# Ledger of designs, part 67: peptides against a protein of PDB entry 4GXB

Target 1, 277 residues: chain A of PDB entry 4GXB
Amino acid sequence: VPTEEVSLEVLLSNGQKVLVNVLTSDQTEDVLEAVAAKLDLPDDLIGYFSLFLVREKEDGAFSFVRKLQEFELPYVSVTSLRSQEYKIVLRKSYWDSAYDDDVMENRVGLNLLYAQTVSDIERGWILVTKEQHRQLKSLQEKVSKKEFLRLAQTLRHYGYLRFDACVADFPEKDCPVVVSAGNSELSLQLRLPGQQLREGSFRVTRMRCWRVTSSVPLPSGSTSSPGRGRGEVRLELAFEYLMSKDRLQWVTITSPQAIMMSICLQSMVDELMVKKS

## One batch from the design tools (peptide; aimed at target 1 R211 S214 L235)

Design b2_p27_7_s3 (made by RFdiffusion4, then SolubleMPNN; from b2_p27_7, 12 letters changed)
Fold by OpenDDE base, seed 4:
Structure b2_p27_7_s3 (fold): chain B 277 residues (1-277), chain A 27 residues (1-27)
Amino acid sequence: as target 1 above (277 residues)
Amino acid sequence: MLFPSEEELERIQKELEEALRNLELAL
């Protein structure tokens, strides 16, 4: 692609648009810096955020596809998909809520976290009780963003990424699940027949390894999963998990977001390693 | 951005269960 100046739209979690003028040849970090500059986010806080490729669903929700890599050209990455559904989103890229303290010290950082948190609550990524809702609403009305965030930090799945409903082979084959990543775990919410919704926690520290595989399903005469066209690539995330002492078991999640899940796993592991250093 | 109503939040939180049920039925 020839090097040209272009206007690139980057969205916040709440859908707010940030327009930046960049070169088509600008790499991810260059674009991120441009976004930061546009938002007046200080340079020392840029590292707390990343750019993500997402698919905007009909309801306005974001399905995270992947994190943009350092060598990528965001303009090319998003435009090459030739669909207006794909967007670039700015989101915090750390997992430990302790880092919120650093970001919240700055007005812009505070606003970004606040907007993201509100959005995550509105989209059901963060689970809120009725009483908590009342409290959050009160804080919002008072424009107490810091207190809002402090309360939010205590909520279930704060800081998690929620994925679209998918299928796992655990605890049973072809089990429908909703996967969320955060707090150094994959949370699998599922409901077996006749049972209530339950959550399984897979801590990354108990994962021996993981892999993403892609395959093209053979034309089987059996009804393919609803919504998948013929010949659609099937992505799977498989991880080997220490279920008990000396008992490793593979768990496989079939999801179009398998790549993003693996990125989350690696990111969580990386952050844990940083904490230990 | 309008904070969702209590009813809306309840609906959103129930969507998880519904999504799971729908997938189960679709399989």
Scores: peptide ipSAE 0.019, ipTM 0.575, DockQ to the pose 0.019
OpenDDE base, seeds 1, 2, 3, 5: peptide ipSAE 0.018, 0.016, 0.016, 0.018; ipTM 0.489, 0.559, 0.558, 0.542

Design b2_p27_7_s4 (made by RFdiffusion4, then SolubleMPNN; from b2_p27_7, 11 letters changed)
Fold by OpenDDE base, seed 3:
Structure b2_p27_7_s4 (fold): chain B 277 residues (1-277), chain A 27 residues (1-27)
Amino acid sequence: as target 1 above (277 residues)
Amino acid sequence: MLFPSAEELERIQKELEEALKNLEEAL
């Protein structure tokens, strides 16, 4: 692709648009640096954020497709999809809330975390009680971003990425679930018939392995899952989990976001490895 | 953007439940 200067739109978690002038040949890091510069984010904080490819849903919510890799050309990656629904989003890329301390020391970093956190709460990615909501609202009204974040850090699923509703074979076959990734786990929220909403936790440290598979459903007449057109690729994330001592069990999640889930798993593992080092 | 109301949070929870239900029905 010939190198040309282009305007690229990068969104924050709250949908705020950041326009950057980049080259079509600029790689992910180059674009990230351009975004950081535009936001006046210090260079030493750039590594705490990543660019993600997302699909913007009708309600304005983001369905995360994948993290942009280092070798990718973000402009090409997003434009090649030939759909305006696809966007590039800037989001924090670490899992341990301890790293928030580093980011919050800077005004821009603080603002980014704040905006992301507010958005995650608004979208229901972070779960809040009525009392917590009241407290958060009060802090927001006072424009106390640091205190807001400190409280938010204590909330359920803080720092998690929530995926679109999908299907798992756990605890039973064809179980509808909402998967969230964070805190070195996959959280599966589900409601069995006649039961309350439950959450299953799968810690990455207890995953022996995982894999993503793609399959094309055979046009056998009966498996018209509503919304999967004939010939759509089925993606699955399967992981082998240590349920108990010497008991391994495979869990399979069927989701178009299986790739993103695997990226999250790898990212969480990588972060844990860095901490142990 | 203004922080969602408690009612909105409840709505989000209901939407989650509905999403799960819809998947149950679709299966």
Scores: peptide ipSAE 0.099, ipTM 0.671, DockQ to the pose 0.020
OpenDDE base, seeds 1, 2, 4, 5: peptide ipSAE 0.020, 0.023, 0.022, 0.093; ipTM 0.546, 0.603, 0.606, 0.687

Design b2_p27_8 (made by RFdiffusion4)
Pose (drawn by RFdiffusion4):
Structure b2_p27_8 (pose): chain A 263 residues (1-190, 198-221, 229-277), chain P 27 residues (1-27)
Amino acid sequence: VPTEEVSLEVLLSNGQKVLVNVLTSDQTEDVLEAVAAKLDLPDDLIGYFSLFLVREKEDGAFSFVRKLQEFELPYVSVTSLRSQEYKIVLRKSYWDSAYDDDVMENRVGLNLLYAQTVSDIERGWILVTKEQHRQLKSLQEKVSKKEFLRLAQTLRHYGYLRFDACVADFPEKDCPVVVSAGNSELSLQLREGSFRVTRMRCWRVTSSVPLPSGGRGEVRLELAFEYLMSKDRLQWVTITSPQAIMMSICLQSMVDELMVKKS
Amino acid sequence: SEEETLELRKEEFEKALELQEELEKEL
């Protein structure tokens, strides 16, 4: 892509706009640094956040397509799709909530975690009852951002990433499920199954050839993981999802974080 | 072994990224 200065909108998890001037040839880290500079996020906290390509739904919710890799050009990644529904999003990119402590030491970092946690509750990524949700919106007005986040860290599925509803062959073939990734596991809500990353020997992403539109082709995508169900028993679990690659990215990210910790 | 499992996971992951790039070109 010829080098040219352009304006790029990067959204926070709640949809707040962050406008940055970047080059069409800037890579992911360059764009991330420009967003951090605009938000006054310290350099030493940039590594706790990443940029994601998402599809914004009619209701404003985001369906995560992929985390942008180091070699990617974010302006090109989003513009090449030729659709205003696709957005670049900044979101925390670590899994262990112990890292929240490092981020919350800074006012901007705290503000970012607060904003995405409020949105996570509003969009049902964090699981609460109708009554609890009512209380939380109230506590939100009455408590500091820090106190609100400490409470949110104890809520069900805090720190998880939620995927569009899809199907899986667990427990039975073609079961409708909601899949979420977090806390070193995949959660399948059918009843529920919890599949620990440490019990996955490997996983595989497969795709059908592109098919005529039922001007976009369609592809059937699957993410299958080989799971140690019990001693010396491995069983494949298959999820059919247009977001199979994002799920694979989350599994790799969670495995990588476990290994960094182990080291 | 644990090492072999981690290598296999990484290989399958890289293949998923390559597949995504191919699909972006074909769709």

Design b2_p27_8_s1 (made by RFdiffusion4, then SolubleMPNN; from b2_p27_8, 10 letters changed)
Fold by OpenDDE base, seed 3:
Structure b2_p27_8_s1 (fold): chain B 277 residues (1-277), chain A 27 residues (1-27)
Amino acid sequence: as target 1 above (277 residues)
Amino acid sequence: SEEEELELRRKRHEEALKLFEELLKLL
């Protein structure tokens, strides 16, 4: 792609559009800096956010595809997909809520976290009781962003990234699950017919290893899971988990978002390593 | 040169994407 000035749309979690003028040759960091400048986010807070490639679903929900890499050209990456469903989204890129304190000190940072948190609650990524929801709405009506965030930080799955419904071999083969990544874990939520919601928590510190695999199902034999056309690439995330003392077990998640899940795992591990250093 | 830098950026972009593709191909 020839180097030229272009208008690039970057979305916030709430769907707010941020238009930035960038070069087609601008790398991820360059675009991120442009977005920060447009929002008046200070330079020292840029590192708390990242750009993500997402697919916008018909209902307006975002399906995270992957994090944009350091040396990617965001304009080229998104344009090459030749679909308006794909968007670039700005989101916080850390997991520990303690880092919210740094971001919240700035008005723009506070607004970004607030908008993201509101969206995450509205989309059901953060789990709330009826009473908590009432309290959150009250704080939202009062436009008390700091208090809203403080309450939100105590909620289940605060700071988690929720994936589209998929399938896992835990606790049994072909179990429908909702996977969420956060708090140094993968949460696998399962609701079987007539049963209560069950959650499997898989801490990254107990994962010996993980891998992403791809396969192309043969047209004739695969029960096309709803939403996958015949011949579409099947992605799986498998991790070896320490279930108990000296007991390792493989858990496999079948999901189009397997790559994004692996990115989250690595990101959580990286953050833990930074904290230990 | 500016041209060399642009070419480098293009190459790095391709390499970045190739990492995902190769992971998919090699696995």
Scores: peptide ipSAE 0.195, ipTM 0.778, DockQ to the pose 0.045
OpenDDE base, seeds 1, 2, 4, 5: peptide ipSAE 0.190, 0.192, 0.206, 0.179; ipTM 0.779, 0.777, 0.787, 0.770; seeds 2, 4 fail the geometry check

Design b2_p27_8_s2 (made by RFdiffusion4, then SolubleMPNN; from b2_p27_8, 9 letters changed; failed a check: too like the target's own chain)
Amino acid sequence: SEEEELELRRKRYEEALELFEELRKLL

Design b2_p27_8_s3 (made by RFdiffusion4, then SolubleMPNN; from b2_p27_8, 11 letters changed)
Fold by OpenDDE base, seed 1:
Structure b2_p27_8_s3 (fold): chain B 277 residues (1-277), chain A 27 residues (1-27)
Amino acid sequence: as target 1 above (277 residues)
Amino acid sequence: SEEEELELRRKRYEEGLKLFEELLKRL
C-alpha cells in the first residue's frame, strides 16, 4: 500500500468521533498516539487504552472483533474489510479497577472512563438495580464524574466486556448464552424459558488451557440466507476447566467472537502475571 | 459425514441464537 496521508476516524465508547491525520503506514501505536494527542491525553496514560476493531450493529451497539495488534496498520486493517460497519474504537484495556485511580487523576482520562462507563450501563453490559440506576442518574445530573465512577465500580460486571449472544455446551448442550469477560473470568449467563437468570463463572486461574478453532462450512447447495456468503468461518472457543479436585471438563463456546474472547483471556492472564512479579 | 456434522452445528447455533433473541424480547 502506498504511503499516503489519510484521515482516520476513531470512535469512543459513546460514539464520539475522533478524526486523526495519519499515514496509511502508521502502526497501531502511532495511531493510538495520534488519538491521544487529539484528545490531549497525556503520554503516561496512553498505555491504559487500546484500539479495537469492532462491527457497528444497526442499533449502534459495538460487536468487538479483536484488539488491534502492534504490528498492524489500523487504516489498512479497517479499510480492507470493505464495509462501513467496521470501526476502530478506543477503550480502556486493563481489567483491574484499581488502575482507574491512575487514569481518573487526569481530566481527559476521567472523561474517557466516564463516557465508557455510561455507555456500558446504557448497553446493559453493567448490571444495575433500580435503586442503583436512580443513584447513577442523580450523579449524572450533577455531572459528578468521579462519584459516578466510584459507584459504578461497585456494580456487577463493571469493567467487563459483553459479547453477542452465542451458544455453549454449558450448562448443557446447545445452550444459548451471553458471555462476558472481566475480573479474570468468563461469565456465562443464560435465561431459560420461565426460569431466572443463571450465571456460570469460569475463573482464568482454573483454566488449564484454551484454544480457538475455525472451520469453513462446505458450500451446502441449500440457499442459506443471502447475507452469509459461501465460506463464512465458524469459530469456537474451547477451554479445559478445573471443575473440582482432579476433575477437568471441556467447555466449548460457539461464537464469531471466539477470537476476541481468547484475546480477553490472554490479556487477563497477562495482567495477573504482571501483578505477581 | 464431517459436512453433516458442520451443518448440524450451524443449525444448532442459529436456532440457539434465535431462541435467545426471542427470550430477550420478552424481557
Scores: peptide ipSAE 0.024, ipTM 0.470, DockQ to the pose 0.026
OpenDDE base, seeds 2, 3, 4, 5: peptide ipSAE 0.020, 0.021, 0.007, 0.017; ipTM 0.446, 0.434, 0.291, 0.433; seed 4 fails the geometry check

Design b2_p27_8_s4 (made by RFdiffusion4, then SolubleMPNN; from b2_p27_8, 9 letters changed)
Fold by OpenDDE base, seed 4:
Structure b2_p27_8_s4 (fold): chain B 277 residues (1-277), chain A 27 residues (1-27)
Amino acid sequence: as target 1 above (277 residues)
Amino acid sequence: SEEEELKRRREEHEKALELFKELLKLL
């Protein structure tokens, strides 16, 4: 792609559009800096955020595809897909809510976290009771952003990324699950017929290893999934998990978001290592 | 130690991710 100046749209979690002028050859960090500058986010807070490639669903929700890598050219990455459903989104890129304190010290940072949190609640990524929802709405009406965030930080799945419904081989083969990543875990929520909602917690600290695989399914009735075309690449995330003492078991998640899940795992591990250093 | 184990896992994951990144460059 020839190097030229272009206008690039970057979305916040709430769908707010940020237009930045960048070069087609600008790498991820360059674009991130441009977005930060546009928002008047201080340089020292840039590292708390990342750019993500997402697919906007029909309901307006975002399906995270991947974190844009350092080598990527965001303009090229998004435009090469030749689909308007793909967007670039700015989102916080840390897991420990303690880092919110650093970001909240700045007005722009506070606003970004607030907007993201509101969106995550609205999308059902953060789980709230009716009473909690009422309290949050009250705080929102008062525009008490700090208080809003403090309450939100106590909520179930605060800071989690929720993935699209997919399939896992745990607890049994071909189980429909909703995967969420956060708090150094993968949460697998499932409801088996006639059973209550169950949640399996897979802590990254108990994962011995993980891998992402891709395959082209053979033309067979057993390999067809709803919404997947014939010959569509199947992505899987498999991790070897310490279920109990000296008992390792592979868990495999079949999802188009397997790459993003793996990125989350890596990111969570990296953050844990930083905290322990 | 737990820290050493996490470090080992991180290193393994990082290697895998690096390979993945290289693959992404080819796409």
Scores: peptide ipSAE 0.065, ipTM 0.696, DockQ to the pose 0.290
OpenDDE base, seeds 1, 2, 3, 5: peptide ipSAE 0.076, 0.061, 0.054, 0.060; ipTM 0.702, 0.692, 0.682, 0.696; seeds 1, 3 fail the geometry check

## One batch from the design tools (peptide; aimed at target 1 M273)

Design b2_p28_1 (made by RFdiffusion4)
Pose (drawn by RFdiffusion4):
Structure b2_p28_1 (pose): chain A 263 residues (1-190, 198-221, 229-277), chain P 28 residues (1-28)
Amino acid sequence: VPTEEVSLEVLLSNGQKVLVNVLTSDQTEDVLEAVAAKLDLPDDLIGYFSLFLVREKEDGAFSFVRKLQEFELPYVSVTSLRSQEYKIVLRKSYWDSAYDDDVMENRVGLNLLYAQTVSDIERGWILVTKEQHRQLKSLQEKVSKKEFLRLAQTLRHYGYLRFDACVADFPEKDCPVVVSAGNSELSLQLREGSFRVTRMRCWRVTSSVPLPSGGRGEVRLELAFEYLMSKDRLQWVTITSPQAIMMSICLQSMVDELMVKKS
Amino acid sequence: SAEELVEEVEAENTRLAETAAVRAEAFE
């Protein structure tokens, strides 16, 4: 891509706009640093956040497509799709909530975690009852951002990433499920199954050839993971999802974080 | 669009192949 200065909108998890001037040839880290500079996020906290390509739904929710890799050009990644529904999003990119402590030591870092947690509750990524949700919106007005976040860290599925509803062959073939990734596991809500990353020997991402539109082709995508169900018993679990790649990226990210910790 | 998605799947699998040892260690 010829080098040219352009304006790029990067959204926070709640949809707030962050406008940055970047080059068409800037890579992911360059764009991330420009966003951090605009938000006044310290350099030493940039590593706790990443940029994601998402599809914004009619209701404003985001369906995560992929985390942008180091070699990617974010302006090109989103513009090449030729659709205003696709957006670049900044979101925390670690899994263990112990890292929230490092981020919350800074006002901007705290503000970012607060904003995405509020959105996570509003969009049902964090699981609360109708009554609890009522209380939370109230506590939100009455408590500091820090206190609100400490409470939110104890809520079901805090720190998880939720995927569009899809199907899986667990427990039975073609079961409708909601899959979320977090806390070193995949959660399948059918009843529920919890599949620990440490019990996955491997996982595979498969795709059908592109098919005519039922002007975009369609592809059937599957993410299958080989799971140690019990001693010396491995069983494949298959999820059919247009977000199979994003799920694979989350599994790799969670495995990588476990290994960094082990080291 | 769909062709690009398939290419992404191939790239993702190549990336996973490069990091397979890490997952094997994690599993063990």

Design b2_p28_1_s1 (made by RFdiffusion4, then SolubleMPNN; from b2_p28_1, 17 letters changed)
Fold by OpenDDE base, seed 1:
Structure b2_p28_1_s1 (fold): chain B 277 residues (1-277), chain A 28 residues (1-28)
Amino acid sequence: as target 1 above (277 residues)
Amino acid sequence: GAERLVEEVRRLNEELEKKRSKFEEVFS
């Protein structure tokens, strides 16, 4: 692609559009800096955020595809997909809520965290009780952003990334699950007919290993999942988990977002290593 | 295409394995 100046749209979690003028040859960090400048986000806070490639669903929800890598050209990465459903999203990229303290000291940082948190609650990524929801709405009406965030930080799955519904072999084969990543774990939520919501928590520190596998399904007479074209790759995330003392068990998640899940796992591990060093 | 994705997965797995090994060493 020839180097030229272009207008690139970057979305916030709440769908707010940020238009930046960049070069087609600008790398991820260059674009991130441009977005930060447009938002008046201080340079020392840029590192708390990342650019993500997402697919916007019909209902306006975001399906996270992957984090944009340092060597990527965001304009090229998104436009090469030749579909308007793909977007670039700015989101916080750390897991430990303690880092919120650094970000929320700045007005722009506070606004970004607030907007993201409101969106995550509205999308059902953060789980709230009826009473908590009432309290959050009250704070939102008062525009008490700091207090809102402090309450939100105590909520279940605060800071988690929620994935699209998929299939796992846990607790049994072919279980429909909703996977969420956060707080150094993968949460697998399952609701079977006539049963209450069940959650399996898999801490990354107890994962012996994990990997993403790709396979091309053989033409089976069985109806493939809707929208899967002929020759589409099936992705799975498999991890070996220490269930109990000296008992390892493989857990496999079948999902188009298996890559993003693995990125989250690695990101959580990296953050833990930084904190321990 | 499918081939590109397969290669990406392969590369990712290699990176993950390397980092996981380091993690296990530090947190063992």
Scores: peptide ipSAE 0.021, ipTM 0.599, DockQ to the pose 0.484
OpenDDE base, seeds 2, 3, 4, 5: peptide ipSAE 0.020, 0.021, 0.019, 0.020; ipTM 0.591, 0.620, 0.571, 0.585; seeds 2, 3, 4, 5 fail the geometry check

Design b2_p28_1_s2 (made by RFdiffusion4, then SolubleMPNN; from b2_p28_1, 17 letters changed)
Fold by OpenDDE base, seed 2:
Structure b2_p28_1_s2 (fold): chain B 277 residues (1-277), chain A 28 residues (1-28)
Amino acid sequence: as target 1 above (277 residues)
Amino acid sequence: GAERLVQEVEELNAELEKKRSLWEEVFA
């Protein structure tokens, strides 16, 4: 691609558009710096955020595809998909809420975290009780962003990334699940017919290993699930989990977002390594 | 296409493999 100056749209978690002028040859960090500059985010806070490739759903929700890598050219990465449903999103890229303290010290950082948190609550990524929801609304009406975030930090799945409904082989084969990544875990929520909502928590510290696999489904005659077109690549995330002392079990999640799940796992591991060092 | 996605997955897995030694220290 020839090096040209272009206008690139980057979305915040709430769908707010940030237009930046960049070169087509600008790498992910260059674009991130341009976005930060546009928002007046200080340079020392840039590292707390990342650019993500997402697919915008009909309802305006984002399905996270992957984190943009350092070597990527964001303009090329998004435009090469030749679909307007794909967007670049700015989001915080750390998991430990303790890092919120660093980000909240700055007005722009505070605003970004606030906007993201409001959006995550509205999308149901953060789980709230009726009473908590009332309290959050009150704080939102008062525009008390710091207090809002402090309350939000106590909520279930704060800081989690929620994925689209998918399928896992745990606890049983072909279980419909909603996977969320955060707090150094994968949370698998499922509701089996006639049963209450159940949650499986898989801590990354108990994952011996994980892998992503891709396969092209063979045209098997009968079970064409209506949503999988002929020739769609099936992605799976499999991890080997320490269920109990000396008992390892493989868990497999079948999802188009398997790559993103793997990226989340790696990111959580990396953060834990930094904390232990 | 499908081939590109397969390659991306392979590259990701290769990167993860390089980091496994560090992860084993965390897991232990």
Scores: peptide ipSAE 0.028, ipTM 0.513, DockQ to the pose 0.538
OpenDDE base, seeds 1, 3, 4, 5: peptide ipSAE 0.026, 0.022, 0.023, 0.026; ipTM 0.514, 0.584, 0.550, 0.507; seed 4 fails the geometry check

Design b2_p28_1_s3 (made by RFdiffusion4, then SolubleMPNN; from b2_p28_1, 17 letters changed)
Fold by OpenDDE base, seed 3:
Structure b2_p28_1_s3 (fold): chain B 277 residues (1-277), chain A 28 residues (1-28)
Amino acid sequence: as target 1 above (277 residues)
Amino acid sequence: GAERIVKEVEELNKELEENREKWEEVFS
């Protein structure tokens, strides 16, 4: 692609648009720096955020596709998909809420975390009780961003990424599940017919290994799951989990977001390694 | 296309395998 100056749109978690002038040849970090400059985010806080490729759903929700890689060209990556549904989103890229303290010290950082958290609550990514929701709304009305975040940090699935509904082979084959990644775990939520909501927690420290697999479904005449178009690649995330002492079991999640799930796992592992060092 | 996704998966799995040894130190 010829090197040209272009206007690139980057979205915040709340859908706010940030327009930056970049070169088509600018790498992910260059674009991130341009976004930071546009927002007046200090250089020392840039590392707490990343750019993600997402698909915007009809309801305005974001389906995370992947994190943009360091040597990737964001403009080319998003435009090559030839669909207006694909967007670039700025989001925090750490898992431990302790790092919020560093980001919150800056006005711009505080605003970014606040906007993200509000959006995550509105989207149902963060789980809230009725009373907690009332308290959060009160703080939002007062525009008390710090207090809002402090309360939010105590909520279930704070800092998690929620994926689209998918299928897992746990606890049974072909179980519909909602997967969320955060706090060094994958949370699998499911409701079987006639049963209460169940949650399985899979800590990354108990994952011996994981892998992503791709397969092209054979046109089997019978089980056309209505939602998968003919010829779509089936992606799966499989991880080997230590269920109990000396008992390893494979768990497989079938999801178009399997790549993103794997990226989250790796990111959580990387952060844990930094903390132990 | 399908080929691009397959390639991306292959690259990802390669990276995961390379980092596996490091992760075994954290595995409980």
Scores: peptide ipSAE 0.072, ipTM 0.709, DockQ to the pose 0.569
OpenDDE base, seeds 1, 2, 4, 5: peptide ipSAE 0.022, 0.045, 0.057, 0.040; ipTM 0.649, 0.683, 0.698, 0.675

Design b2_p28_1_s4 (made by RFdiffusion4, then SolubleMPNN; from b2_p28_1, 14 letters changed)
Fold by OpenDDE base, seed 4:
Structure b2_p28_1_s4 (fold): chain B 277 residues (1-277), chain A 28 residues (1-28)
Amino acid sequence: as target 1 above (277 residues)
Amino acid sequence: GAEELVKEVEELNKELEEKRSVWEEVFA
């Protein structure tokens, strides 16, 4: 792609559009800096955020595809997909809520976290009780952003990334699950027939290893879910988990977001390693 | 395309393998 000045749209978690003028040859960091400048986010806080490639669903929800890598050209990455469904989203890129304190010290940082948190609650990524919802609404009405965030930080799945419904081979084969990543775990929510909603927690510290696999389904199998186009690659995230003392078991999640799940795992591990260092 | 995705997965797995050794040492 020739180097040209272009207008690139970057979305916040709440769908707010940030238009930045960048070069087609600008790398991810360059674009991130441009977005930060547009938002008046201090340079010191840029590192707390990342650019993500997402697919916008019909309902306006975002399906996270992957984090944009440093070597990528965001303009090219998003436009090459030739679909208006794909967007670039700015989101916080850390897991430990303790880092919120650093970000919240700045007005822009506070606003970004607030907008993200409100959106995550509205999307059902953060789980709230009726009473908590009432409290949050009251704080929102008062525009008490700091207090709102403090309350939100105590909520279940705060800071988690929720994935689209997918399938796992645990606890049973072909079990429908909703996966969420956060707090150094993968949370698998599932409801078996005739049972209550259950949540399985897979802590990254108990994962020996993980990998993403790709397979091309053979054309002959009648089990093509109607929504998968002909020749779509099946992605799976498999991780070896320490279920109990000296018992390792492979768990496989079949999801188009397997790559993103893997990125989340790696990111959580990296953050944990930094904290131990 | 499918080929690009496969390559991406392969690269990702390579990166994971490289980091695995470090991870195992830290969390063993």
Scores: peptide ipSAE 0.027, ipTM 0.517, DockQ to the pose 0.492
OpenDDE base, seeds 1, 2, 3, 5: peptide ipSAE 0.021, 0.017, 0.021, 0.027; ipTM 0.524, 0.363, 0.485, 0.524; seed 2 fails the geometry check

